# Peptides against a protein of PDB entry 5JXT: the designs that were tried, part 263

Target 1, 319 residues: chain A of PDB entry 5JXT
Amino acid sequence: SLLPKKEINVYIGMSEMQVKWYQKILEKDIDAVNGAGGKRESKTRLLNIVMQLRKCCNHPYLFEGAEPGPPYTTDEHLIYNAGKMVVLDKLLKRIQKQGSRVLIFSQMSRLLDILEDYCVFRGYKYCRIDGSTAHEDRIAAIDEYNKPGSDKFIFLLTTRAGGLGINLTTADIVILYDSDWNPQADLQAMDRAHRIGQTKQVVVYRFVTDNAIEEKVLERAAQKLRLDQLVIQQGRAQVAAKAAANKDELLSMIQHGAEKVFQTKGAFGTMAEKGSQLDDDDIDAILQAGETRTKELNARYEKLGIDDLQKFTSESAYE

## One batch from the design tools (peptide; made by RFdiffusion4, then SolubleMPNN)

Design b2_p28_8_s1 (from b2_p28_8, 8 letters changed)
Fold by OpenDDE base, seed 3:
Structure b2_p28_8_s1 (fold): chain B 319 residues (1-319), chain A 28 residues (1-28)
Amino acid sequence: as target 1 above (319 residues)
Amino acid sequence: MEKLRKEAEKIIEETIKKTPEVKEMLTD
């Protein structure tokens, strides 16, 4: 029988470089972050800020001029300059030692480019599929990954490209490097490994940058997922889940953790304490803390009714 | 609000002093 998937949110501190870039993004649009623009602030401007903050949470090298050079060479800096890469690097070593195989999903094809450079640098054999991958190349990549005795350890996918009904049950670990605004897209990604033919316990690690916009993206996704479940259960098809965040919701998301980011001179959390020198005990502590916070998050939304879930309950970071 | 702006401005100034190469990225 297919075992239930285990889902763990992995809360990760920003590196020092990410904090600096996060501060820079907020400062560039400080009047918008502060709500001083009022009705003059376009939803488009707020969406752009959200997109830049999400890029920062993924990797600072997604910005032009962020990569150290010349020379532009892949080295340990690719890892230590992003909190998610530090955790990923340690986690992948553990996953490989366990004889597991891993799917890594992201919303950003440019992050997959960084992950390819990382795979080459670490000597990990991988496959890749994104939105631009030709149909024949997708089939070839899937077949190469799924073949008996495949030496391909990692499959890199954009969440949307991975959602296309493909079978990757030869992997038992799923890493969501970032989250979709639509929780169903992430579920569909997980279901590439968690399907008929899976023989192992599927474990899903969702990376979430702590004290940043990604926590609010996750909360909003969890809220929507619970609302969708309740609407289906109650037959209330008329409850159009507010598909898009309004301006006030976007502003509140941008403001989340901003004060603490501005007060921070270095990295956050375990990244400040250990940096790239995370050991197995540090990873276990991060995973255990993540499992606790995941249960708390789920329990928060499980208690809410439809009417409560329709209200955006983000406390302003300035209240 | 004004406090956050002043804190941000101070951090930017300190960052520019420590990392002059970042000045081009912080100056529009």
Scores: peptide ipSAE 0.013, ipTM 0.364, DockQ to the pose 0.019
Fold by OpenDDE base, seed 4:
Structure b2_p28_8_s1 (fold): chain B 319 residues (1-319), chain A 28 residues (1-28)
Amino acid sequence: as target 1 above (319 residues)
Amino acid sequence: MEKLRKEAEKIIEETIKKTPEVKEMLTD
C-alpha cells in the first residue's frame, strides 16, 4: 500500500544579502507598503511588490546586478547569499547519503537556472523540465531520470511543468523550494512522487522564508486547501475558492514581517548565528521546529468552518 | 439542485485527481 506522505514546512531565515534586498524592495515602494496610496493604489503595483519579495525569498541573484562579477563565477557565495540554498545544500547531502532521490519544484524558471549552476558546482547529476522545455525533451528527461540505475540524483521542475501528469515515483523526496498561490498545484507536484508504484515513504519539504511574505502565501494556501476540503465534504459547490487576492489582503501580506526586516542588521534566525556553517544538529533543529509549526498551522485551520474560512476570502469576492 | 450536484461532482473529481488522500477522507 502507498504510505501517507509526510509534509514538513521548513522555516528558513533570510541571509544578510536577502535582508538588504528585501529592505530595498520595501523602501522603493514605501508609500504602497504603508497603504498611503489608499483606494487609488493599483492592485498591479501590489502584485509587483509581492513578486519582487518572493524573488528575494528565493534568491537575491534573481535581481539584475545582484550577482557578483565580472567574472561571473559559481562559488560558495551562490549558497551563503540565500538562506534556502544553505538549508538545501545540507539537506541534499543527507538525502544523497540515505540513498534517496529528489524532485525540486519552483514557480520560477530563473531559479532553476541558479539550481543548475549549484548542481554543477556541487557535482550533482540532474534533469530539468520547465514551461519552455519541448515535449520530446520532457520525455527524454523523464526517461533518463526514471531509468533503472539512473545516476540522476535531482530532478529540477517548475511546478506547472510537473503538473502534466508525469510519473516520478523513482524519487522519494520532494522539495518545494517555493509555494504556489494555488495549493492544488503543489499537491499535484507532490503527486509526481506520491503515486501508485512508489515503494518508499515520500517526504515533502516545503521551504518557507521565515518572517517574510512567504509565510502569508503559505497561510493563504492552507486556508484555501481547508476550504476546498470542506466544500467537498459538505457538497457546497458554490464556495469554490477561486477568489483572487484583493488589495487589502495583498497589502497585509506585504506588511507581514516588514517592521522586523527594517530593524534587522544582518541575517535572520539560524542564518544570523551560523550563516553558511550549519551543522547536522542545526538542520535537525530547523526540521524539528518546522514539524512543530506545521502541526500548529494545520491544527489552526482544522478548527475553522466554511463560514470562518470564507470571511478571509469574501472581502476579495465583492470588489 | 442538479447543476449544484454536477458542479460538486466535478470539484470532487478534480480534487480526488489532485489529492488522492481526499478520496480516503471521503470513504471513511
Scores: peptide ipSAE 0.000, ipTM 0.258, DockQ to the pose 0.011
Fold by OpenDDE base, seed 2:
Structure b2_p28_8_s1 (fold): chain B 319 residues (1-319), chain A 28 residues (1-28)
Amino acid sequence: as target 1 above (319 residues)
Amino acid sequence: MEKLRKEAEKIIEETIKKTPEVKEMLTD
């Protein structure tokens, strides 16, 4: 029988560089962040801010002129300048030692480019599929990864490209480097490893930048998933909430953690305390804290009915 | 009513197909 997957949200602090870039993004559009534009702020402007903040949470080198150089060389700076990379680097070392294989999903193909540079730098053998990958090349990459005795440790995928019904049951670890706005896309990504033919316990690590926009993206995704489940259970399929965030929800998401980001000098959380010097005990502490917060998040939404979840704005998640 | 029921059933089937875990939650 297929074992149930274990999903853990991994809450990660921003690096000092991420904090500086996050501040710059907020400062550039401060009038929109403060809601001073009111009804005049376009939904498109708020969506653009959200997209820049999500890029910052993933890696600061997603911005032009953020990478240090010349010379442009891949070095430890690729890791320590992004909190998610610091945790990923330690986690991958553990995953490899235990004889596991890993799928890494992102929404951003340009983040996969950074992860390729990282894989080359660490000497990890990998496969890649994104939205631009030709059909034949996708088949070849899947076959190369799935072959008996494959030396490919990592599969890099965009979440949408991974959704195409592929079987990757030769991996037992899934890392969601970022989250989709649609929780169904992330579930479809997990189901590439968590499928008939899997022989191991599948573990899913969802990376979430702490005190940032990504916490609100996660909360909205969890709310939507619970609503979808309750709608199915109650046979009320017509009540499917409009999947798109409104302007006030987007504004609340942008404002979340903004004050703390402006007040912060340096890095956040574990990144401030340990930086790139995380040990195995620090990773265990991060994973245990993440497991606790994941249970708390789920328990918050399990108590809510359909009517509560429909009225539940991102503001009421903090009462 | 019947058209709305068929749309609901289709959404349920598509969701169960996309999220097998939801099927397990419905069978208990």
Scores: peptide ipSAE 0.000, ipTM 0.262, DockQ to the pose 0.011
Fold by OpenDDE base, seed 1:
Structure b2_p28_8_s1 (fold): chain B 319 residues (1-319), chain A 28 residues (1-28)
Amino acid sequence: as target 1 above (319 residues)
Amino acid sequence: MEKLRKEAEKIIEETIKKTPEVKEMLTD
């Protein structure tokens, strides 16, 4: 029988480089971040800030001129300059040692390019599918990954391209490097490994940058998912959760953790304590803390009714 | 916020001095 998925949010501190870039993004638009633009601030500007902050949470090398060079060489700097890469690098070693295979999903094809460079640098054999991958090449990559005795350890996918009904049950670990704005897209990605034909316990690790916009992206996605579930259960088709965040919601998301980011000199959390020198015990501590926070997050939303979930989209602006 | 902004501005200036390429992200 198919075992239930184990889903764990993995809360990860920013590297020093990410903190510096996050500060720059906020400072460039500081008047908008402070709400000084008020009703005059365009939703498009706020959405752009959100997108830049999400890029920063993924990897600073998503920005032009962020990569050290010339010469442009892949080295340990690719890892230590992004908190998610530091955790990924340790987690992949553990996953490989246990004889598991892993799907890594991202919203950003350019992040998959960085992950390819990382895979080459570490000597990990991988497959890749994104939105630009031809249909025939997708079939070939899936077949190569799924073949008996495949030496491909990692499958790199954009979340939406991976959502296309494919079977990847030969993997038992799913890493969501980032989250989709639509929680259903992430569920569809997980369901590539978690379906009929899976013989192992599927574990999903969702990477979340701590004290940053990604926490609010996750909370909003969890609220929306719970609301959608309750609407289906109650037959109230009319409560279409406003799919698009309003300006105040976007502003609140941008402001979340901003003060702490401005006060921070260096890296955040475990990245400040150990940087790239995380050991196996540090990874266990991060995973245990993440499992606890995941249970707390779920328990928070399970207690909320439809009316409460609709109000929380408005009140989360003041915390 | 205003104190934090001034601290951020200093960090930005120091970072631009160390990594001139960052200037493009701030000017575009």
Scores: peptide ipSAE 0.016, ipTM 0.379, DockQ to the pose 0.020

Design b2_p28_8_s2 (from b2_p28_8, 8 letters changed)
Fold by OpenDDE base, seed 2:
Structure b2_p28_8_s2 (fold): chain B 319 residues (1-319), chain A 28 residues (1-28)
Amino acid sequence: as target 1 above (319 residues)
Amino acid sequence: MEKLKKEAEKIIEKTIEKTPEIKEYLTD
C-alpha cells in the first residue's frame, strides 16, 4: 500500500541581502503599502508588489543588478544571499547521503535558472522541465530521470509544468521551493512522487519565508484547501471559493511583517537575540515551536466552518 | 564570505527552530 505523504512547512528567515531588497520593494511603493491610496490603488499594482516580494523571498538575484559582479562567477554567495538556498544546500546533502532523490518545484522558471547554476556549482546531476519545455524534451527528461540506475539526483520543475500527470515515483522527496496560490497545484506536484509505484515514504518540504508575504500566501492556500474540502463534504457546490484575492486581502498580505522588516538590521527572523551558539536545548525548544506552529496552523483551519472561512480575512486566522 | 557563512549558520539554526522535523536533515 502507498504510505501517506508527510508534509512539513519549513519556516526560513531572510538573508541580510533579502531584507535589504524586501525593504527596497516596500519603500518604492510605500504609499500603497500604507494604504494611503485607499480604494484608488489598482489591484494590478498590489499584485505586482506581491510578486516582487515573492521574488525576494525566493532569491534576490531574481532582480536586475542584484547579482554581485563583475566578475560574474557562480560562488557560495549564490547560496548565502538567499535563506532558502542555505537550507536547500544542507538539506540536499542529507537527502543524497540517505540515497533519496528529490523533486524541486517552483512557480518561477527564473528561479530554476538559479537552481541550475547551483546544481552545476555543487556537481549535482539534474533534469529540468518548465512551461517552455517541448513535449519531446519533457518525455526525454522524465525517461532519463526515471531510468533504472539514473545518475540524476534532482528534478527541477515549475509547479504548473509538473502538474501534467507525469510519474516521478523514482523520487521520494519533494521540495516546494515556493507555494502556488492554488493549493491544488501544489498537491498535483506532490502527486508526481506520491503515486502508485512509489515504494518509499514520500516527504514534502514546503519552504516558507518567515514573517513575510509567503506566510500569508500559505494561509490563503490553507483556507482555500479547507474550504474546497468542506464544499465537497457538504455538497455545497454553490460556494464558489472567491479564488482571487481582493484588494484589501492583497494589502493585508503586503503589510504583514513589513514593520518588522523595516526595524530589522541584518538578517531577518528570530536571529536577532541569541548569538552564534545555539545549544542542544535551544534546538529542542526550536523543535517544539515548529511542530506547534504547524499543528496550530492546521488546527485553526480544521475548526473553521464554511461561513467562518468566507468571512475570514488572512489576519484573523492568527488570532 | 565569512560574514555570509555566519549568517547561513544562523539561518540553519532558525530553520531548525521553526521546523523541528527537519533537524535530522540540517544537523551534521
Scores: peptide ipSAE 0.067, ipTM 0.670, DockQ to the pose 0.641; fails the geometry check
Fold by OpenDDE base, seed 4:
Structure b2_p28_8_s2 (fold): chain B 319 residues (1-319), chain A 28 residues (1-28)
Amino acid sequence: as target 1 above (319 residues)
Amino acid sequence: MEKLKKEAEKIIEKTIEKTPEIKEYLTD
């Protein structure tokens, strides 16, 4: 029988470089971030800020002139300048040592370009599919990855391109490097590995930049998923799936963690000089905080009825 | 490079802090 998938939200801090770029994005549009434009601020301007902040959470080299160079040489700075890459690099070493195989999903094809450079730099064998990949090349990449005794460790996919019904049950690990606004797109991505023919426990790691825009993207996606489930269960076809975020929701999402980012000197969450090795008790307390935060996120939405989920603005999650 | 390595170590520590279930994957 297919084992239930295990889903784990991995909360990751930003590098010093990411913090600087995140600050720069907010400062460039500070009047919009402060809501000073009032009703005159376009939804398009706020959506653009959200997209730039999401790029920053993924990798600072997604911005023009962010990559150190010339010469543009792939080195360890590619890893260390992005919090998600630091975690990914450690995680992939362990996954490989366990004899697991991994799907990595992103919303951004340009992030897959960075992940290709990383795979080459680390000597990982990979396949790639994105929105531009021809149908024949997709088949060839899937077949090369799924073949018995394949040396391909990693499959790089854009979330929506991977959603097209393909079978990747030869992988047992799924990394969502970022989240879709549509939670069903991420579920469809997970279901590439979590299908009939899977023989291993599927584990899904969802990367979430801590105290940044991505927490609010995740909250909104979780809210939508719960609402969709309740609508299906109650047969209430008329509950219009709350469409695109309004201006106030987008503004609240942009403002989330912005103050803390401006106060941060260096890497995000690099608190003070306690050179004390975290003891096992510090580790266990910390361990409980991440499980608790993932459980609290899920439990927060599990207790809400349809009417509560419909009233839920990004502000009411913290009351 | 050394500054970035120390920053990376802190990112790993904090990630373990927030996501216990991955400690086995992020510890050497």
Scores: peptide ipSAE 0.064, ipTM 0.662, DockQ to the pose 0.677
Fold by OpenDDE base, seed 3:
Structure b2_p28_8_s2 (fold): chain B 319 residues (1-319), chain A 28 residues (1-28)
Amino acid sequence: as target 1 above (319 residues)
Amino acid sequence: MEKLKKEAEKIIEKTIEKTPEIKEYLTD
């Protein structure tokens, strides 16, 4: 029988460079961030701020003029300037040593470009599929990855392209580098490895920037998933339509962790306290408290009914 | 570069404090 998938949220701090760019994004629209624009602030402006903050959480080189140069050469700075890349680089070394193979999903094709540069720099053999990949090239990439004795270690995918019913059961590890607003898109991505023909325990690592906007994106996705489950179970199809964030919800998401980011000099959260080499005892604590926080997050929403989930989106806007 | 290495090491240590079950996967 197929083993249940294990999902672990990995809570990751920002690098000093990410903190500086996160501050710069908030400062550029500080009146909107402070709610001083009131009812006059457009939902489109708030969505743009959310999108820039999510880019910052992924990698600072997604911004023009962020990459150090000239010369524009791929070096270890590509890893160290992004908290998620630091964790990814350690995790991939262990995954490779244990003889596992990995799917890496992102919402951002431009992040896959950075991950390609990283794979080349580390000498990892990879495949790539995104929304622009031709149908024939998708088939060729899937077949090359799934080939018996394939030397392709990593498959890079956009979450949207990975949703298209493909079978990747030759991988046993899934990394969600970022999260979709629709939790069903992430589930569909996980289910590329978690299908009939899988012989290993599938483990899913979801990267979440701690004390930043991505934590609120994850909470909203968990609320939506629980609501969708209850709607299916209770036959209440009409309730699913309110899934779009309002202005107050977007503002609360932007404000989450903003004060702590402004108070931080240097690296944020995980990057600030413990300076030196991660030992084996260290990294177990990243995944276990992530598993604990994952269980706590799920348990918070499992206790809520449909009416409570619809109200809770309004109260969490003030903390 | 040495500052960035120390910062990277700190990211992993605090990720550990917040997720103990990942230890087996991030240790050499």
Scores: peptide ipSAE 0.057, ipTM 0.610, DockQ to the pose 0.621; fails the geometry check
Fold by OpenDDE base, seed 5:
Structure b2_p28_8_s2 (fold): chain B 319 residues (1-319), chain A 28 residues (1-28)
Amino acid sequence: as target 1 above (319 residues)
Amino acid sequence: MEKLKKEAEKIIEKTIEKTPEIKEYLTD
């Protein structure tokens, strides 16, 4: 029988470079970030800020002139300048060592370009599919990945392209490098590995930049998912699909963690609490805090009814 | 490079802090 998938939100800090770019994005549009534009601020401007902040959370090299050079050579800086890459790099070593195979999903094809450079740099054999991949090349990539004894360790996919009905049950690990605004797209991505024909425990790692816009993207996605589930369960087809984020929701999302980002010198959260070696007990306390936070995030939404989820979406705009 | 390595170590530590379940994958 197919084992239930395990889903783990991995909360990741920003590198110093990401913090600097995140600050720069906020500063460039500081009037919009502070809500000083009021009703005159365009939804399009706020959406653009959100998009840039999400790019920053993924990788600073998604910005022109961010990559250090010349020389423009792939090196360990590609990893260290993005918190998600630092975690990914360590995680992939363990995944490979255990004889697992991994799907990596992103919303951003340009992030897949960075991940290709990373795969080449680390010597990871990979396949790639995005929205521009020709049908024949897509089939070839899937077949190459799925073939018995395939040497392809990683499959790089855009969430939308990878969601299109393909079977990738030869992978048992799924990394969501970022989250879709539509949680169903992420579920569809997970279901490429977690479906009939899977023989292993599927584990899904969702990367979330801590104290940044991605946390609010995740929260909004979780709210939507819970609402969708409750609508299906209650047969209430008329619960209007939660409208696209309004201006106030977008503003709140942009403001989330902005103050901490401005106060941060260096990498996010790397404010020295004293270099007390986190002992094993500190690590275990830390371990419990993230599980608790994932459980709390899930539990916040699991307890909410349809009416509460509709209200919570209005009240969380004022806190 | 050394600064970035130390930063990466701290990112790993904090990631473990925030995501306990990842410890087994992020600890050597």
Scores: peptide ipSAE 0.063, ipTM 0.667, DockQ to the pose 0.647; fails the geometry check

